# Designs tried in a protein design run: peptides against a protein of PDB entry 4J2C. Part 30

Target 1, 107 residues: chain A of PDB entry 4J2C
Amino acid sequence: MEDPFFVVKGEVQKAVNTAQGLFQRWTELLQDPSTATREEIDWTTNELRNNLRSIEWDLEDLDETISIVEANPRKFNLDATELSIRKAFITSTRQVVRDMKDQMSTS

## One batch from the design tools (peptide; made by RFdiffusion4, then SolubleMPNN)

Design b2_p14_2_s3 (from b2_p14_2, 9 letters changed)
Fold by OpenDDE base, seed 5:
Structure b2_p14_2_s3 (fold): chain B 107 residues (1-107), chain A 14 residues (1-14)
Amino acid sequence: as target 1 above (107 residues)
Amino acid sequence: REKAREELRKFYYE
């Protein structure tokens, strides 16, 4: 059986890209209110929040797998480098999400 | 997405 970690990782990466696009549009709409409609702002905000929530959910699942691997190292036989990469991905992705959420909450 | 989550559960818990 193939390790599905990378499948979920890929989905997270896609969601991040989507969220970043939505965040950019969100920023543009707020930057020039004269060209923005309430409907588009609401839609963009909602889609952005949905993507961010999806990412956070997946990151929790991925983080849990790391805990499982660390508790059962011989079962999965992941080298330190790969484990480090997985951890770094989660950490950096959480930071990206946090940055967007922080900016949204202050606006 | 749900399929991927299911695969995670199968791989890491079973």
Scores: peptide ipSAE 0.570, ipTM 0.923, DockQ to the pose 0.899; fails the geometry check
Fold by OpenDDE base, seed 1:
Parts: sequence; C-alpha cells; structure tokens
Structure b2_p14_2_s3 (fold): chain B 107 residues (1-107), chain A 14 residues (1-14)
Amino acid sequence: as target 1 above (107 residues)
Amino acid sequence: REKAREELRKFYYE
C-alpha cells in the first residue's frame, strides 16, 4: 500500500487556498457593507468556517500519523528529513488557520 | 476525501 499522507496533504493545501480566498472576500465584505448582502456574508462566513474546520480535521489526522511513525519507526522507515517536512507542514498550516480564525473572532 | 482519510487510517493503524 502506498503512503496516503501526501494525498491528504494535497487536499489540505487545496483547502487552505480556498479558505484564503474566502477569507479575503470575507474581509472585503465586512469592510464595506454597502457592497455586501447579508446572504453573501453568511455564505462566505459559513464556507470559510467549514473549510477551516475541514483543514483542522485533516491536520489532526496527519498529526496522528506522525505520532504513530515516531512510535513505530521500523515499521514505516521514514527518515528524519521527511518527518521534519511533515511536521513543519502541520505546524505552519495550523498557524495559517489560527491567524484567520483569530481575525474572524475579533470581528 | 473520506476515501483518503480511510486509506490513511488503513495505512497507519493497520
């Protein structure tokens, strides 16, 4: 069986890109209410939150895989560099999500 | 997406 980590990683990356686009629109709509309908605000907000939640869910799964690999290194034979890359991806992506969520919570 | 998660679980937990 092929390691599916990269598949989920790719899906997370796509979701991040989508979320960033939605976040940008969200900020624009809230900055100038005259250009925004309540329907679009609600739709954008919901889509954004759904994407962020999906990302967080996937990151949790990916993070668990790292724990499993570290607990069973001989089973998976991943080198330190590969693990570092995977950890860095999770850490940086969580930060991106956190930044968007923080801004949403203060609005 | 759900298939990917399932494959992830199969690969790492089984």
Scores: peptide ipSAE 0.570, ipTM 0.922, DockQ to the pose 0.940
Fold by OpenDDE base, seed 2:
Structure b2_p14_2_s3 (fold): chain B 107 residues (1-107), chain A 14 residues (1-14)
Amino acid sequence: as target 1 above (107 residues)
Amino acid sequence: REKAREELRKFYYE
């Protein structure tokens, strides 16, 4: 069986791209309220929040798999480099999400 | 998404 970590990783990456697009639009709408409807602001905000939440959920699952692997290294036989890449992905993606959330909370 | 989540469960927990 192929390791489904990469499947979820791919879905997270797609969700990040989607979120970044929504965040950009969100920023634009708030930068010029005269060109923004409340409906679009609300829709964009809601979609963005939902997308970020979905990413965070997936990251928690991915992070848990790392714990499982580290507890059972021989069962999964992952090399140190691969494990580091997985950890780095989770860390960096969480940072990306955090940055967007921070900006949303201060606006 | 749910399918992928289920696959994770099967692969890592079973």
Scores: peptide ipSAE 0.572, ipTM 0.923, DockQ to the pose 0.897
Fold by OpenDDE base, seed 3:
Structure b2_p14_2_s3 (fold): chain B 107 residues (1-107), chain A 14 residues (1-14)
Amino acid sequence: as target 1 above (107 residues)
Amino acid sequence: REKAREELRKFYYE
């Protein structure tokens, strides 16, 4: 079978894009209360949190696969460059999530 | 998404 890492990676990337859109709306709603309803704020906040949580969950799974590959190099025989790209994706995506969470926590 | 997660488990843990 094909390596499902890329499928999950794709889902994470999609979730990140969704979260970024929600985050932008979230900031807009809080910056101009006259255009915001409590209902939309709550909905946006909840959707954003759900997406971020989903991303973090997937990243944990993806990160675990790295450990498995490194513990069993002969089984998977992944290219070193590919492994580095996978690690970089996890690291950078965690940072993106953390940045959004940090900004949300200040509100 | 759950399907992908399950396939991930199968691929890496089996």
Scores: peptide ipSAE 0.571, ipTM 0.923, DockQ to the pose 0.883

Design b2_p14_2_s4 (from b2_p14_2, 9 letters changed)
Fold by OpenDDE base, seed 5:
Structure b2_p14_2_s4 (fold): chain B 107 residues (1-107), chain A 14 residues (1-14)
Amino acid sequence: as target 1 above (107 residues)
Amino acid sequence: MEEKRKELRKFYYE
């Protein structure tokens, strides 16, 4: 069986891109209320939140795999560099999500 | 992502 970590990683990356697009639209709508409809604001907000939630869920799953690998190093035999890259991806992605959530909560 | 989650479980918990 092929390691599905990279598949999920790819899906997370796609979700991040989608979220960033939605976040940009969200900011634009709030920047000019005269041209924004409540319907679009609500839709954008909901879609954004859903994407962020999806990302967070996937990151939890990916983070769990790291714990499993570290607990069973011989079974998976991952290179230290690869493991570091996986950890860094999760950390940096969580920060990206956090930044968007922080801006949403303060608006 | 449910299917992918299942794949993760299969691979890492088998």
Scores: peptide ipSAE 0.497, ipTM 0.896, DockQ to the pose 0.830
Fold by OpenDDE base, seed 1:
Structure b2_p14_2_s4 (fold): chain B 107 residues (1-107), chain A 14 residues (1-14)
Amino acid sequence: as target 1 above (107 residues)
Amino acid sequence: MEEKRKELRKFYYE
């Protein structure tokens, strides 16, 4: 079996891009409610939250794989550079999600 | 996504 980490990583990246687009629209709609219906606001908000939740779920799984690899280095044979890249991706992506969630919670 | 999650678990826990 091939390591599926990169596949999940790719799905997370796509979800982040989608979420950022939804977040921008969400911001615009709340800034000027006259630009859209309440239905669009609700749809955008729900889609955004769903995307963020999906990302967080995948990040949790990806983060767990890091712990597994570090506990079993011989089994997976990942070098330090790749492991650092994987960790950095999780950390930076969590920050991106956190920033959006923080702004949503204060609105 | 669930299928990919299953693959992830299978790869890392088997």
Scores: peptide ipSAE 0.498, ipTM 0.895, DockQ to the pose 0.883
Fold by OpenDDE base, seed 4:
Structure b2_p14_2_s4 (fold): chain B 107 residues (1-107), chain A 14 residues (1-14)
Amino acid sequence: as target 1 above (107 residues)
Amino acid sequence: MEEKRKELRKFYYE
């Protein structure tokens, strides 16, 4: 069986891209009420929240794999560079999600 | 995504 980490990573990346698009639209709708319907605001907000929640869930799973690998290094045989890349992805993605959530909570 | 989560669990816990 091949390591599915990169597959989940790819799905997270897609969800981040989707969330960023939704976040941009969300911002536009709130900044120009004349172009916004309540229905679109609600839909956009809901989709954005769902995407962010999905990302956070997957990041938790990915983060758990890091702990498992570090506890069982011989089993997985990952080099230090790959492990660092995986950790950096989780950290940076969490920050991106946090930034969007912070702006949503203050609006 | 649940299927991928299952794959993660299967790979990392088996």
Scores: peptide ipSAE 0.499, ipTM 0.896, DockQ to the pose 0.850
Fold by OpenDDE base, seed 3:
Structure b2_p14_2_s4 (fold): chain B 107 residues (1-107), chain A 14 residues (1-14)
Amino acid sequence: as target 1 above (107 residues)
Amino acid sequence: MEEKRKELRKFYYE
């Protein structure tokens, strides 16, 4: 069985791109209320929140795999570079999500 | 993502 980490990582990356698009639309709708309907605002907001929640869930799972690998190095035999890349992905993606959530919470 | 999540759990936790 292949390591599914990269598959989940890819899906998270796709979800981030989707969230960023939704976030941009969300920002546009709030910046120009004359072009916005309550329905679109609500839909965009809900879709964005759902995507962010999904990302956060997957990041928790991915983060746990790091702990498992580090506790069982002989089982997985991942080199330091690979682990560093995985950790960096989780950290940077959490920051991207946090930035969007912070902006949403202030609106 | 449920299927992929299951695969993740299977690979890392079993």
Scores: peptide ipSAE 0.500, ipTM 0.896, DockQ to the pose 0.900

Design b2_p14_3_s1 (from b2_p14_3, 9 letters changed)
Fold by OpenDDE base, seed 1:
Structure b2_p14_3_s1 (fold): chain B 107 residues (1-107), chain A 14 residues (1-14)
Amino acid sequence: as target 1 above (107 residues)
Amino acid sequence: MEEKRKQLREFYFK
């Protein structure tokens, strides 16, 4: 069986890109309400939140895999560099999500 | 997404 970590990582990356686009639109709509319908605001907000939730869900699963690998190093034979890359991805992506969520919560 | 999560579980938790 092939390690599916990279597949989920790729899906998270795509979801981040989508979320960033939605976030930009969200900020634009709230910046100038005259350019926005309530329907678009609601749709954008919901899609953004759904994407962020999906990302967070996948990051939790990915984070668990790190813990499992670290607890069972001989079973998986991942080197320190690979684990560092995976950890860095999770950490940085969580920060990106957090920054968007923080801005949404203060609006 | 769910299928990918299942794959993660099968690979890492088996």
Scores: peptide ipSAE 0.483, ipTM 0.895, DockQ to the pose 0.911
Fold by OpenDDE base, seed 3:
Structure b2_p14_3_s1 (fold): chain B 107 residues (1-107), chain A 14 residues (1-14)
Amino acid sequence: as target 1 above (107 residues)
Amino acid sequence: MEEKRKQLREFYFK
């Protein structure tokens, strides 16, 4: 079996891009209520939250793989640079999600 | 994502 980490990483990246688009629309709807319907606000908000939750779930799994790899170096034998890239991806993506969640919580 | 998540679990957690 090929290492599925990059596949999940790719799906997380896609979900982040989707969330960022939804977040932009969410901000636009709230900034100009005259162009917004409650239905679109609710739909956008729900889709955004669902995407963010999905990302967070996958990041938890990805983060746990790091611990597993570090505990079993002979089994996985990952390059140190690759491991650093994986850690950085998780950290930076969590920050992106947190920033969106923080802005949503102020509304 | 379920199948891909399953693969992740099978690769890393088994």
Scores: peptide ipSAE 0.482, ipTM 0.894, DockQ to the pose 0.911
Fold by OpenDDE base, seed 4:
Structure b2_p14_3_s1 (fold): chain B 107 residues (1-107), chain A 14 residues (1-14)
Amino acid sequence: as target 1 above (107 residues)
Amino acid sequence: MEEKRKQLREFYFK
């Protein structure tokens, strides 16, 4: 069996890109009510929240894999550089999600 | 996504 980490990482990256697009539209709709319908605001908000939630779930799973690898280094012949990249991805992605969530909660 | 989560569990927990 091949390591599925990169597959989940790819799905997270795609979800982040989607969320960033939705977030941009969300801000535009709220900044110009004349071009916004309640239907689009609700749809955009729900899609954005769903994407952010799915990202957070995947990041939790990815983060757990790191703990498992570190606890079982012989079972997983992971290069130190690769492990660092995985950790950095989780940390940076969590920050991106947090920034969007903070903006949504203060609007 | 559940299938991918299942794959993670199978790879890392087995």
Scores: peptide ipSAE 0.481, ipTM 0.895, DockQ to the pose 0.875
Fold by OpenDDE base, seed 5:
Structure b2_p14_3_s1 (fold): chain B 107 residues (1-107), chain A 14 residues (1-14)
Amino acid sequence: as target 1 above (107 residues)
Amino acid sequence: MEEKRKQLREFYFK
């Protein structure tokens, strides 16, 4: 069995890209209310929230795998560099999500 | 994502 971490990481990355696109549209709709419909605002907001929630859930799962690896280093045989990359991915992705959520909550 | 989550569990918790 191959390590599924990278598969999930890839799915998170795709979800981030989708969320960023939705966030951009959300921002555009707020910047020009005259061209925005309530329906599109609601749809965009809901899709964005769904993506962000999905990302956060997957990040929790990925974070748990890191804890498992650190508790069982010989079983998984991940070097320090790989582990650091995985941790950095989670940290940076959480920040991206946080930034979008912060802007949404203040608008 | 349920299948991917299942895969994580199978790999990391077995």
Scores: peptide ipSAE 0.479, ipTM 0.896, DockQ to the pose 0.820

Design b2_p14_3_s2 (from b2_p14_3, 7 letters changed)
Fold by OpenDDE base, seed 3:
Structure b2_p14_3_s2 (fold): chain B 107 residues (1-107), chain A 14 residues (1-14)
Amino acid sequence: as target 1 above (107 residues)
Amino acid sequence: RKEKREELKKYYYE
């Protein structure tokens, strides 16, 4: 079996891209109310929140896999570079999510 | 997400 870490990572990346698009639209709608309907604002907000929540859940799962690998190094035989890349992905993605959430919570 | 979680479990715990 191929390491499903990359499958989940890919799904997270897609969700991030989707969230960024939704976030941009969310910002535009709030910036120019004349172009915004309550329905679109609500839909965009909910879709954005759902994507962000999905990302956060997947990141928790990915983070857990790192702990498992570190506890069982010989089973998985990952080199330090690969492990660092995985950790960096989680860290940077969490920051991206946090930034969007912070802006949404202060609006 | 259920399928993804199951795949992770199978690979990392089994």
Scores: peptide ipSAE 0.576, ipTM 0.922, DockQ to the pose 0.768
Fold by OpenDDE base, seed 4:
Structure b2_p14_3_s2 (fold): chain B 107 residues (1-107), chain A 14 residues (1-14)
Amino acid sequence: as target 1 above (107 residues)
Amino acid sequence: RKEKREELKKYYYE
């Protein structure tokens, strides 16, 4: 069996890209009410929240895999560089999500 | 996908 980490990573990356687009639209809708309907605002907000939540769940799963690998290094035989890349991805992605959530909560 | 999450579980826990 191939390591499914990168499959989930890819799904997270896709969700991040989607969320960033939704966030941009969300910002635009709130900045200019003349271009916005309540329906689109609600749809965009819900889709954005769902994507962010999905990302957070996947990041928790990915983060758990890191712990498992570190507890069982011989089983997985990952080099330090790959492990660092995986950790950096989780950390940076969490920050991206946090930034969007912070802006949504203060609006 | 739920299937991919199950694959993670199988790969890392089994």
Scores: peptide ipSAE 0.578, ipTM 0.922, DockQ to the pose 0.914; fails the geometry check
Fold by OpenDDE base, seed 1:
Structure b2_p14_3_s2 (fold): chain B 107 residues (1-107), chain A 14 residues (1-14)
Amino acid sequence: as target 1 above (107 residues)
Amino acid sequence: RKEKREELKKYYYE
C-alpha cells in the first residue's frame, strides 16, 4: 500500500485554490451590491465555509500522520527533508485558511 | 475525501 499522504495533500491544495477563488468573489460581491444578489452571496459564503472546513479537517488528519511518523520513525522511514516539507505545508496552509477566516469574521 | 481519510487510517495505524 502506498502512502496516501500525497493524495490528501493534493486534495487540500485543490480545495485551497477553490477557496481562494470563492473568497475573491465573496469580497467582490460585498463591495459592489449592484452586481450582487443575496442568493449568490449566500451560495458563495456557504461554499467558502464548506471548503475551509474541509481543508481544516484534512489538515488535522495530515498533522496526526506527522505525529505517528515521529513516534514510529523506523516503521515509515521518512527522511528529514520530506518530513519538513509535510510540516511546512500544514503550517502554511493553516495560515492561508486563518487569513481568510479572519477577514470573513471582520465583515 | 472520506475514502482518503479512511486510507490514511489504514496506512498509518495498520
Scores: peptide ipSAE 0.574, ipTM 0.922, DockQ to the pose 0.890
Fold by OpenDDE base, seed 5:
Structure b2_p14_3_s2 (fold): chain B 107 residues (1-107), chain A 14 residues (1-14)
Amino acid sequence: as target 1 above (107 residues)
Amino acid sequence: RKEKREELKKYYYE
């Protein structure tokens, strides 16, 4: 079986890209209420939250895989550099999500 | 995505 880590990583990245677009629109709508309908605000907010939750869920799953690999190194035989890349992706993506969530909570 | 999560579980817990 092929290691599906980077397949999920790709899906997470797509969700991040989508969330960033939604976040931008969300900020625009709140910045100028005259351009915003309630329907679009609600839709944008809900879609953004859904994407962020999806990302966080996938990151938890990806993080768990790292724990499994580290507990069973011989079973998976991962390169140290690859493992570092995986960890870095999770860390940096969590920060991106946190930044958006922080801004949403302070609005 | 649900399918991908299931693939992770199958691969890493196999």
Scores: peptide ipSAE 0.580, ipTM 0.923, DockQ to the pose 0.877

Design b2_p14_3_s3 (from b2_p14_3, 6 letters changed)
Fold by OpenDDE base, seed 3:
Structure b2_p14_3_s3 (fold): chain B 107 residues (1-107), chain A 14 residues (1-14)
Amino acid sequence: as target 1 above (107 residues)
Amino acid sequence: MEENREKLRKYYFE
């Protein structure tokens, strides 16, 4: 079978884009309460949290694959550059998620 | 997500 890492990576990237859109709406709703309903705030908040949780879960799984690959280099024989790209993706995506979560926690 | 997680498991953990 094909290496599913890129598939999950793609799904995470999609979820990040969705979360960023939801986060933008979330900030808009909180910045102008006159245009916001409690229902939309709750919906947006819940959808955002769900997306972030999903991303974090996938990142944990992706991160574990890195450990497995490094422990079994002969089995997977991944290029060092590819491995670095995978690590960088996980690290940078975690930071993006953390930034959104930090801003949400201050509200 | 569940489907992707299972694929990761099958490919990397087995």
Scores: peptide ipSAE 0.540, ipTM 0.909, DockQ to the pose 0.858
Fold by OpenDDE base, seed 5:
Structure b2_p14_3_s3 (fold): chain B 107 residues (1-107), chain A 14 residues (1-14)
Amino acid sequence: as target 1 above (107 residues)
Amino acid sequence: MEENREKLRKYYFE
């Protein structure tokens, strides 16, 4: 069986890209209210929140796999470099999500 | 995502 970590990682990356696009539009709508409709603001906000929630959920699952691997190193046989890459991905992605959420909560 | 969770579960927990 193939390790599904990279598949999930890829899907998280796609979701991040989508969220960043939605966040950019969200920012644009707030910067020029005269050209923004409440409907588009609401739609964009909801889509953005859905993507962010999906990302956070997947990150929790990915984080759990790291704990499992660390508890069973011989079973999975991942080297330190691979494990570091996985951890770094989760950490950096959480930061990206946090930055967007922080800006949304203060607006 | 449910699909992702299932994939990870099958590989890492079983």
Scores: peptide ipSAE 0.538, ipTM 0.910, DockQ to the pose 0.709
Fold by OpenDDE base, seed 4:
Structure b2_p14_3_s3 (fold): chain B 107 residues (1-107), chain A 14 residues (1-14)
Amino acid sequence: as target 1 above (107 residues)
Amino acid sequence: MEENREKLRKYYFE
């Protein structure tokens, strides 16, 4: 069985890209009410929140795998470089999500 | 996602 980490990572990256697009539209709708309908605002907001929740969920699972690998180094044979890359991805992605959530909560 | 969780579970927890 192949390590599914990169598959999940790819899905997270895709969700981040989607969320960033939705976030951009969300900001545009709120900044120009004349071009915004309540329906689109609600749809965009819900889709954005759903994507962010999905990302956070996957990041939690990915983060747990790191703990498992570190507790069982012989079983997985990951080198330090790959482990560092995985950790960096989770950290940076969490920050991206947090930045969007912070802006949504203050608007 | 459930699919992702299941994949990770099978590989890392079992």
Scores: peptide ipSAE 0.546, ipTM 0.911, DockQ to the pose 0.785; fails the geometry check
Fold by OpenDDE base, seed 1:
Structure b2_p14_3_s3 (fold): chain B 107 residues (1-107), chain A 14 residues (1-14)
Amino acid sequence: as target 1 above (107 residues)
Amino acid sequence: MEENREKLRKYYFE
């Protein structure tokens, strides 16, 4: 069985890109209400939140895999560099999500 | 995603 971490990582990356696009539109809509309908604002907001939630969920699962690997190093045989890369991805992606969520919560 | 969770579970937790 192939390690599914990279598959999930890739899907998270795609979701981040989608979220960033939605976030940009969200900020534009709120900045100039004359160009925005309530429907588009609501749709964009909901889609953005759904994407962010999905990302956070996947990140939690990915983070758990790190713990499993570290607890069972002989079973998975991942070196320190690979683990560092995986950890860095989770940390940096969480920060990206946090930044968007923080801006949404203050608007 | 549910599919991702299942894949990860099967590989890492079993």
Scores: peptide ipSAE 0.541, ipTM 0.910, DockQ to the pose 0.749

Design b2_p14_3_s4 (from b2_p14_3, 9 letters changed)
Fold by OpenDDE base, seed 1:
Structure b2_p14_3_s4 (fold): chain B 107 residues (1-107), chain A 14 residues (1-14)
Amino acid sequence: as target 1 above (107 residues)
Amino acid sequence: REEARKELRKFYFE
């Protein structure tokens, strides 16, 4: 069986890119309400939140795999450098999500 | 995506 970690990682990366685009639009719409209807604002907000939630869900699963690998190193025999990269990805992605959520909560 | 999540659990959690 092939390791599916990179597949989920790829999906998260795509979701992050999508979220960043939505976040930019969200910011623009709130800065100048005349540029869009309430419907667009609501759509953008909902899509953004859905993407962020999806990312957080996937990150939680990915994070659990780290714990499992560390608890069962011989079973998976994962390279230490690769494990570090996986951890860094989760940490940095959570920060990106957190930053967007923080800005949304303060607006 | 859901399939990928299922595979993830199958690979790591089982």
Scores: peptide ipSAE 0.549, ipTM 0.923, DockQ to the pose 0.944
Fold by OpenDDE base, seed 4:
Parts: C-alpha cells; structure tokens; sequence
Structure b2_p14_3_s4 (fold): chain B 107 residues (1-107), chain A 14 residues (1-14)
C-alpha cells in the first residue's frame, strides 16, 4: 500500500487555497456592504467555516500519524528530513487556519 | 476525501 499521507496533504493544501479565496471574498463583502447581500455573506461565511473545519479535521489525523510513526519508527522507516517536513506542514497550516479564524471572530 | 481518510487510518492506525 502506498503512503496515503501525501494524498491527505494534497487535499488539505487544496482546501487551504479554497479557504483563502473565500476569506478574501468574506473580507470584501464586510468592507463594502453596498456590494454584499446577506445571502452571499452567509454563504461565504458558511463555506469558509466548513473548509476550515475540514482542514482542521485532516490536520488532526495527519498529526496523529506523526505520533504513530514516532512510536513505531521501524515499521514506517521514515527519515528525519521527511518527518520534519510533515511536522512543518502541519504547524504552518494550523497557523494559517488560526489567523483566518482569529480575524473572523473579531469581525 | 472519506476514502483518503480511511486509507490513512488503515495504513497508520492498523
């Protein structure tokens, strides 16, 4: 079986790109109410939150795989560099999500 | 997506 980590990673990256687009639109709608309908604001907000939630869910699973690998190093035989890259991806992606969530909660 | 998650669990958790 091929390592599915990269499949999930790819889906997370796609979701991040989608979320960033939605976040930009969300910001625009709130900054200029004359160009915004309540429907679009609600739709955008919901889609954004759904994407962020999906990302967080996947990151939890990815993060757990790190723990499993570290607990069973001989089973997976990952080198230190690859493991570091995986950890960095999770950390940086969580930060991106956190930044968007923080801005949404204060608006 | 659900399939990918299932494969992830199968590969790492089992």
Amino acid sequence: as target 1 above (107 residues)
Amino acid sequence: REEARKELRKFYFE
Scores: peptide ipSAE 0.549, ipTM 0.924, DockQ to the pose 0.964
Fold by OpenDDE base, seed 3:
Structure b2_p14_3_s4 (fold): chain B 107 residues (1-107), chain A 14 residues (1-14)
Amino acid sequence: as target 1 above (107 residues)
Amino acid sequence: REEARKELRKFYFE
């Protein structure tokens, strides 16, 4: 079996890109209510939240794999640099999600 | 996506 970490990572990255686009639209809609319909605001908000939730769910799974690998180094035999890249991805992605969530909670 | 998640669990958790 091939290591599926990168597949999930790719899905997370895609979801982040989607969320960032939705977030941008969300901010635009709220900045100019006169040009925004309630339907689009609701749709954008829901899609954004769904994407963020999905990302967080995947990040939890990816984070667990790190712990499993570190507990079983001989089983997986991952390069230290690769492991660092994986950790950095999870950390940075969580920050991106957190930033969007923080702005949504204050708006 | 669900398929990828399942594969992840099979590879790492099982």
Scores: peptide ipSAE 0.552, ipTM 0.924, DockQ to the pose 0.962
Fold by OpenDDE base, seed 2:
Order: sequence, then C-alpha cells, then structure tokens
Structure b2_p14_3_s4 (fold): chain B 107 residues (1-107), chain A 14 residues (1-14)
Amino acid sequence: as target 1 above (107 residues)
Amino acid sequence: REEARKELRKFYFE
C-alpha cells in the first residue's frame, strides 16, 4: 500500500489555494461594500469558512500520523528529512490558516 | 476526500 500522506497533503494544498482565492474576494467585498451584495458576502464567507475548517481537519489527521510514525519508527522507516518536511508543512499551513482566521475575526 | 481519509487511517492507524 502506498503512503496516502501525500494524497491528503495534496488535497490540503488545493484547499489552501482555494481558501486564499476566497479570502482575497472576501477582502475585496468588505473593502467596497457599495459594490458588494449581501448574497455574495455570505456565500464567500461561508465557502471560506468551510474550506478553512476542512483544512484544519485534514491537518489534525496529518499531525496524528506524525505522532504514529514517531511512536513506531521501525514500522514506517521514514528518514529525518521527510519527517521534517511533513512537520514543516503542517506548521506552515496552520499558520496560513491562522492568519486568515485572525483577519476575519478582526473585521 | 473521504476515501483519502480512510486510506490514511488504514495505513497509519491500523
């Protein structure tokens, strides 16, 4: 069985890109309320929140795999570099999500 | 998405 970590990682990356696009539109709508409909604001906000939530959920699963690997190193035989890359991906992606959420909460 | 999550569980958690 092939390691499915990369499949989920890829899906997270796609979701991040989607969220960033939605976030950009969200900021544009809020910057010029006169040109924004309530329907689009609500739709964009909802889609953005859903994407961010999905990302966070996947990151929790990915993070758990790290714990499993570290608890059972001989079973998975991942080198230190690969493990570091996986950890860095989770950390950096959480930061990206956090930054968007912080800006949304202060608006 | 759900399939990927299932595969992740099968690979790592079982």
Scores: peptide ipSAE 0.547, ipTM 0.923, DockQ to the pose 0.943

